# Peptides against a protein of PDB entry 9GMZ, part 161

Target 1, 343 residues: chain A of PDB entry 9GMZ
Amino acid sequence: TGFPLELLTRPATERLAYFENYTVAHPRLKEVYEILMRTIAEPAGASFIFVYGASGVGKTTLRLRVEQKLTELALPKLESDRARVPVVGIEAIAPESRYFNWKEYYTRALITLEEPLIDHKFDYGVRGISRDNFGKINVESKVVAPALRRALENALIHRHPDVFFVDEAQHFGKVASGYKLQDQLDCLKSLANMTGILHCLLGTYELLTFRNLSGQLSRRSVDIHFRRYCADSPEDVQAFKSVLLTFQQHLPLAETPNLVDHWEYFYERTLGCIGTLKDWLKRVLSDALDREATTITLKDLQKRALSVAQCQKMFKEIQEGERQLSETEADVQNLRSALGLGA

## One batch from the design tools (peptide; made by RFdiffusion4, then SolubleMPNN)

Design b2_p18_8_s1
Fold by OpenDDE base, seed 5:
Structure b2_p18_8_s1 (fold): chain B 343 residues (1-343), chain A 18 residues (1-18)
Amino acid sequence: as target 1 above (343 residues)
Amino acid sequence: SEEQRLQELAEQFSQPLP
């Protein structure tokens, strides 16, 4: 299995687009994907899903693949229900100020939910929300956050998505004291409760701070840990090497580069994060295509690698997140033991 | 061989998500 050989005669833009759109179904991605799809299908009274893991582990890829699948599964029903949107996904932006910009969040959510291609136009009942001649939502600057919230609540109820995704959700917490973070979570909880729409927050291990702040969210949340591959696990090393082999076969170059023989270097500069690996290979492929190269060399890889200092910083953040999870697991076992439940 | 096992896994990873 490899890239379509016809790509070798196609423009560099098409060759790059092929690789950008290519997804390796590696074990950790597949596991998290299956858990997430099952949880969305059967929330069992959950209002939230938390997907957390290292930066560059592949959370955005996971989200996009789930959005595609949910859309595909909904197509037969959308023929009869033209008002329905199967899924909505946004990325949270880090606020420039000390406060999370709810106005921007609601605006982006509304714009994403109300794509121009939706036949059934909804009246939000809010002055200053309109559609342009192309059906795109326009929100006037005078519209205040509470009005945008009501518009989003009504839109979510009317469109009834199976899930609302928020990527980079750790940005809800970056500017807030513990109290303000609780307020953000209570706001999201209220939105989920008022609309009946399941929310999925994807982010770094900083999301664990959110989980611990609300005992009420814990009763109505499902946690999904998107793990990296660890070099101390022979199984994880084998999987990581196999991911390199898969990417090696799917780089649209005339000569297949040998990536697998350099697996330790790839691991050193990705920390076992497949998203970081894919982004690295994409940059290197782009450079190779620009110079009409037949293959990729170690020198080409070195030119686009993350610095050792970047990797050290990322690794420290990963170790702290993994430590916090291991402590939580130990606390659960201690609680079970103290309750007289078997370990 | 290790190489055969890596190739088998790579073939599995090349399959679309379900």
Scores: peptide ipSAE 0.454, ipTM 0.937, DockQ to the pose 0.879
Fold by OpenDDE base, seed 3:
Structure b2_p18_8_s1 (fold): chain B 343 residues (1-343), chain A 18 residues (1-18)
Amino acid sequence: as target 1 above (343 residues)
Amino acid sequence: SEEQRLQELAEQFSQPLP
């Protein structure tokens, strides 16, 4: 099945929006989605879920699909409990300073949690937090981070989401000189414990440093590795080619482009990361729609490709993350063997 | 054929997540 043919008569903005909202249910996404949904439904005393993988593997797509599903599943309960929010998802911002901005984090979390359209308005009990005439949260500049934290704790308790998502969570690792990454983790752990809300941190392989620093978090965390497709695996190559074919069929263009014949070039410039592939195709589609083109060509693809230097940098970061995981898996196997437990 | 297998997989991947 391809895109709805009616899109060819629609504005470029609508055609682009279709492709932006389109999700390929590729094997790695489906696997991680099923694990994540099951873990959210049955956390078994976990306070944290860590979802780690390469930049552009599709973690944001995973988050958005889970948020959508949790919202759909909650609809019957939301009719009776108008105070409840089923899920909260934020993206951690890279601080302009070398230090993570907790005040900004708490403010963004509060704004996201307290949707203007929610009927049940909550009083935070914190001076300088208000709602405007449209129900939007306003935080005065004078409100300090500890007060914002208390407001967020109260809001999370009152709204009781099934999970709190933090995308790009590696940005918590940006600590001041003299501060420890452990202090940031202890702060997050305290927030999860005080609210009773499950936290899901999505990020790059830099999240592995969080796992290694807190033996106490490891006991209350579930780890999910979102793997890329590897060119040394025939199965992964077949899956990657099939993803290209799927995207090819869902590009709202008059003539279906041949992407599959260029699979090696797509792999070279995406490293097997489907999010990177989708973003690339989105840029190329936008350019094609702006020109009212009937199709996309290899030249159009080349114009919007990541540079070889960018791919080399990304690949080094991936190799380091995959190496760290492989070493950890080997250590676990060695420990099991030493304990007389079967592999 | 490889092409037929790719098409079968693409049809599966075109289905929404459960």
Scores: peptide ipSAE 0.459, ipTM 0.938, DockQ to the pose 0.882
Fold by OpenDDE base, seed 2:
Structure b2_p18_8_s1 (fold): chain B 343 residues (1-343), chain A 18 residues (1-18)
Amino acid sequence: as target 1 above (343 residues)
Amino acid sequence: SEEQRLQELAEQFSQPLP
C-alpha cells in the first residue's frame, strides 16, 4: 500500500513528517530487529550487545523501532510498576577533547532515564541533582563524574530497563594519548555488572576494536552485524530495488516518481545503505515540496546526491570493516581446525 | 516477472515491523 492520498491536501510539513516517520521493513532491518528483540528478551547471561555496520545502514532506525516496541510491550506492566522505564536510549557524543567525557555521558543518561512524566520520583542520593517544576533533571556543575556514575547506577537499578542503548558508541574509542581503550570498556562493563542492565552499543565498524580488546567481553557479548546490500548478490540487488519501489510508493507526491529505473545510480551513491538512501530522498522530497512540485526528477536527485569523493571515502571505510570481520571468521575456523574440530 | 516480484517484496516491506 502507498501513502494515504489525503496527504496531498495537507501542508508540506505534514507530508514531509509522514515520510520522515515512515520505515521500510527491508530484509536486513527485519533480520537484525528480530535478533535484537530476541536477545533483549533472552540475554542468556550476556551483559552487552554490539550492533555494528556501515554508517547510514540504518542503526538509528533499528534502535528507535526497538525502543518503540519495548515501550508498547511494557505498557501493561507499567500500570503496576510506575517506577519502571522499559528502555533507555542515548547517543554517545564525539568528544571535543581527545578523551571521552564521562560526566556528560552520565548526565545525559540520567536526564533520559528521568522522564518528567514518571510519577515515582527517585532520590539519587547525590547533592546537586534536582528536578525543576516540570520534573526535568538538573545537574549542577559541581557534581563530579564518580557521583554521577553512582546516581546512574541507582537510577538504572530502580528504573530497571530491559536494555540501555548507546548509539554512535564508536565514540567511546576516542581516548587521550596514554589512556587505554580497555579502561573505557572496563567502565562500561562495570556499569552493566553493577546494575544488571543489558547494554546495547550501536556503531560503525570501529566498534570491532572494542570487541577485540577484551577476550572477557566475548563471553558476555552478543554480536549483530547489520550488513549493507551488496551489488554482487542478486538477492541483495532485488531487495534494494524493492526498497526503492517501496519508497517510491510512500513519497507523498501527486505523481509517483520512477526510482527503480535509476537503481544503479541510487546504489552508487548509497553503497547499499538504506539510511543514506532515506536521508537522500528526504532532502529531495523537501526541495520538491518547497517548489510545490508534482514529482521528483533525476535532476532533483542529482542536486542532493553525495559526491563521488564522499562515496569513495565511505566505501573504503566499509571495505576495511568487512575485511576485519572476514579475518575474525577465518580466525574462528583456524581455531576450530587447530582444536581438531571440523570446519 | 521481475516487476511482479519487486511489487510483492515492496508490499511486504510496506508492512510494519512485528
Scores: peptide ipSAE 0.447, ipTM 0.935, DockQ to the pose 0.883
Fold by OpenDDE base, seed 4:
Structure b2_p18_8_s1 (fold): chain B 343 residues (1-343), chain A 18 residues (1-18)
Amino acid sequence: as target 1 above (343 residues)
Amino acid sequence: SEEQRLQELAEQFSQPLP
């Protein structure tokens, strides 16, 4: 239990890298991981998976761990099918304009799907898409979005990933009108249908707007709520304290810091979001290693904490998302009751 | 004790995901 003690004699870069790569298998992460892995293995005709939760809850960590596991499970098949990619994951970027840049999205998806290390090279059949001397995809500025879409469809069919991940997928919703959002959802649906590839959209509670806009997506989607830990739940508080205890044992420092005694302060500044906690501890660890410090102090934590104003803003956004989910659950119960279905 | 229970959970959380 704890970090390898040999790390104390290693460079600061190796010590930091250990902590960066370390994942706490906390209950909410494990639950969502198991549901997601099962759903990917048995989609049951689903075309979409929606994973939603607070910013900093750990969605990117979940994605990366699933990508790793799917890659490990696919290794025996990849020996026989050199064209196959087991999984592909991208992060959606917030558009600079009021309109989502599909050209950029398709370009980034193609670049990620066609890693230079893939042995079997594919011809996209699209002029202005090439590979450089390092095998990296280059897309000329003249290539239009419909051509990039066809190239991505062909690449997804040829590579046949078990899932296509889109992180920060709430950025699809950042359009000026509901009509434009529907067109974007129809575009994503068409891409999933044309390729036969399961899409997993990870994002904030803003993804709930996608569930409400397309009654056809709802019939072909699986929803996964990645919950934060709540201070009003004794079980959640115990889990959160145990996460702090796990992190303090895995901080590669000469003297183990007492994080658990400060659990309320950690909760105040993370809102029960383990990703936010890990990122905070990473920043503090980096500072401590730069100073060749033997431990982390409360003063070191305070220097890298989110401000109270930031936490208040984040908390309001979380409460609104949790409220919308609670209302949806109540609406389902009301519908069941109105249909004469027992609770 | 609470401390023992936290330690048991921390040991579980230290294990890799399945």
Scores: peptide ipSAE 0.457, ipTM 0.938, DockQ to the pose 0.871

Design b2_p18_8_s2
Fold by OpenDDE base, seed 2:
Structure b2_p18_8_s2 (fold): chain B 343 residues (1-343), chain A 18 residues (1-18)
Amino acid sequence: as target 1 above (343 residues)
Amino acid sequence: SEEEQLQKLAEEFSQPLP
């Protein structure tokens, strides 16, 4: 099924919004979605989930779709438990300073957890945290990070989400020393342990550094690798072509563009990352709608493509991440062999 | 089939993100 044909009579803003909100179901997204949903339902004593993959692979889309599903599944229970929030999702911001701003992190988490629609007002037990007339959380400047942490711990215990998502979680790692990175991980681990709330960290391959630094996190973490599509795999090439076919059917244009015939060019400029592909097509669609164009041409695609230099940089970052994972798999195999367990 | 499972997931994803 393609886009609703009625969109062709709608404003350009509605046509663009349709495509922005559209998610292609594809094999890699399905795989990680199913693993993530299962792990959230049955964490088996895990306190962390790490979801790592290339920039633009679609981690944010995965998060948002899981948040939606968890919310839908919780609706019947929320009628009886008005204090409960099914899921919390935040994006970690890159610190402007060499130090992660825990005060900002806790404030953002509290604001996100305390949606205005929650009828059951919670007392944080912290002076300087209030709700405005619209139910939004206000945090006074005098509130210090340890007090905000206690407020967040209490809020997470009271609201009891099934999972706490942190997107762009590699930003926790932007600390000048390995020691400070461990302290940050210990802070996150302590928050998860004190609240009993499962944490899911989504990010780039830089998250692998967190896995390696804490031998204690490894015992209580589940790892999910969100892989890109690889051009050396016939199955991955077919899946990527199928994604292009689906996108061309869901571009709200009068004439369906032939994206599939250009699959190699799309692969060259996305490295098999579906988020990068969607963002590219969104930019091209916006330009086409602004011109009242009936379709998208190769020239329109070329105008909004990433440069070869950008793709080469992104590819080096991907190769380094994939290499680190391959080394970890080899280390597991070496450990098994050393234990007298067959390969 | 894998295709049927992808179609089912596509139906689930047919709702706009909030």
Scores: peptide ipSAE 0.449, ipTM 0.926, DockQ to the pose 0.160
Fold by OpenDDE base, seed 4:
Structure b2_p18_8_s2 (fold): chain B 343 residues (1-343), chain A 18 residues (1-18)
Amino acid sequence: as target 1 above (343 residues)
Amino acid sequence: SEEEQLQKLAEEFSQPLP
């Protein structure tokens, strides 16, 4: 089934919003979604989940769909426990400085946990944290990072989410000269241990650096690789074409554009990353709606495509990440073989 | 089948994100 045909009579804003809110179910998303949902339900003593993959593979879409599902599943419990938040998700911000801003991170996490719609008021036990008349959290500039951490620990314990999501988590790796990345990991580990809350870090292949630095985190973490589609796999090519066909059917335009016939061009400019594809189509759809166009042309696609130079850069970053994973898998296999454990 | 499971997930994802 395609988009609701009634959208063709609706404003451009509603047509664009439909496409923005639309998620294609595709094999890689299904796989990672099922693994992530199962791991959240049964952490088996894990304190961390690492979800890594290419930029634009769809990690944020995965997070949002899992947050939606966890919220839906928690509704019966939320009626009895009004203090509970089922899930919390934030995006880590790239530091303006060469150092990760923990004060900003804790502030954003507190603001997200304490949505204005939460009826149950909580005292953080920290001076300079208050709610305004609209229930929004206000953090005074004088509040120091250790106090914000204690407030977040107390809020996480009280709200008891099933998982705490941190998107773009590779930004924790941005440390100033002379600081250790290990100190950032120990800080995150301590937060998870003190709260008893499962943390899910989503990010690029730069998260593999975190995985390798802590032998203690490795024992308490689950790894999930969100793979792109590869052009050398017939199954992956077919899945990618099926995604294009689905997007073609869900673009709210009077004439259905033929995206599938241009699959190689879409692959060239997305590297098999469905998030990059969706964002590209969203930009092109917006331009088409602004012109009251009946369809999307190849020329419209070309205007909003990533440059070849951008794609070449992104592809090198992906290849390096995929290589590091393949080496890690080979090292595990070599270790197993050396231990006399079969393949 | 894998197709039926993808269809079921597609139905679940038919709900708009908030």
Scores: peptide ipSAE 0.452, ipTM 0.926, DockQ to the pose 0.162
Fold by OpenDDE base, seed 3:
Structure b2_p18_8_s2 (fold): chain B 343 residues (1-343), chain A 18 residues (1-18)
Amino acid sequence: as target 1 above (343 residues)
Amino acid sequence: SEEEQLQKLAEEFSQPLP
């Protein structure tokens, strides 16, 4: 099934929005989605879920689709418990400074938890946190990080989400001189323990450093590797071609472009990352719509492609992450063999 | 089949992103 043909008569903004909101179902997304949904439903005493993978693999799309599903599943309960929020998701901001801004993190988390549409007024017990006349949280500049933390702890306990998502969570690794990454993890662990809320950290392979630093987190964490498609796997190549076929059917253009015939070029410039592919096609679609073009060409694709230098940098980061995981898998096998459990 | 399972997931994803 392709895009709704009625979109061809709609404004460029609606046509672009359709493609932005469209999600291709593909094997790696399905696998990670099912594991994540199952782990949220049955955390088995876990306090953390780590979802790691290449930049542009589709982690944000995964998060948003899980948030949507959790919200849909919670609707019957939300009718009886108007204080409950089924899920909360934030993106960790890269600090302008050399250290993670906890004050900003807590403020954004509070603002996200306390949607204006929630009629239930909660007293945070913190001076300088209020709701405006529209129900939006206002945090005064004088409110300090420890007070915002207490407010967030109280809000999380009261709203009781099934999971707290933090996207781009590698930004917690931005630590000032003299601080340790361990201290950031201990802070997050304390928040999860104090609230009883499951935390899901989504990010790059830099999240693997978090796992290695805390043997205590490893006992209370579930790891989910969101893999890219690999060109050395015939199955992965076929899945990647199928994604291209689906995207070409869902580009709201008068003439269906042939993306599949260019699969090697798409692979070269995306490294098998479907998010990177979608973002590229979005840029090309925007340009095509601005020109009132009937289709997209290879020249249009080339104009918006990542440079070879960008792809080489991204590929080095991926190879380092995949290497670290492969070493960890080998260490597990060696440990099992040494214990006499077999491979 | 894997294709049928992907089609089912595609139907779940037919709604716009939140």
Scores: peptide ipSAE 0.459, ipTM 0.928, DockQ to the pose 0.166
Fold by OpenDDE base, seed 5:
Structure b2_p18_8_s2 (fold): chain B 343 residues (1-343), chain A 18 residues (1-18)
Amino acid sequence: as target 1 above (343 residues)
Amino acid sequence: SEEEQLQKLAEEFSQPLP
């Protein structure tokens, strides 16, 4: 089924919002979604989940859909436990300074965990943490990072989320030396252990560097690779064409654009990353709506495409990540063979 | 089938994100 036809009579803002909120179900998203949901339901002693993949593969969309589903599944339990929060999700910010800002991280986590709508008000026992008249948390500048950590630990214990999501988690590593990165991971591990809350870190292939630095995290982590579609796989090409077909049916325009006939051009400028594709189509849709256009043309697509230079840079980063994973898989196979475990 | 499972997931994803 395509978009609701009544959208054609609605304001451009509502038409754009429809497409923004629309999620295509596609094989790679389904696979990762099912693995992630299963792992959250049955952590089997894991303290961490790592979800890694190309920039623009759709990790944020995955997170938001999992958060939505976990919230839906928790609703019956929330009636009896008004203190419970089913899930908490934050985005890690790239630090402006040479050091990761733990104070900012804890503050954002507390603000997200303690939404105004929570009936059960918790006293953190920390001076300088208050609620405004709307129940929103305010953290005074004088509150130090260790106090915010204790407040977050207590809040996580009290709210008992099934998982704590950190999106763009590669930002923990960008400014740290390898040792500082390990210290940051040990800090996160300590937080997970002290609270008993499962942590899910989503990010680029830069997250693979985190796994290699902490042999102890490897014993208590589940890895999920969110793969792009590859043009050398006929199955992946067919899945990518099917995504284009679905998007063309869900663009709220008077005339359905033919995106599928241009699949090679879409692949060239997205590298098989569905998030990059969606963002591109969103920009093109916005331009079409601003012009009151009936459809999208190839010229409209070309105007908002990533440059070849951007695609080449992104592709190099993807190839390096995919190479590191292939080497790791080969090392596991070599280890199994050396142990006399069959392939 | 895989197609039926994708369709079921598509139905779940038809709900707007909050």
Scores: peptide ipSAE 0.460, ipTM 0.928, DockQ to the pose 0.158

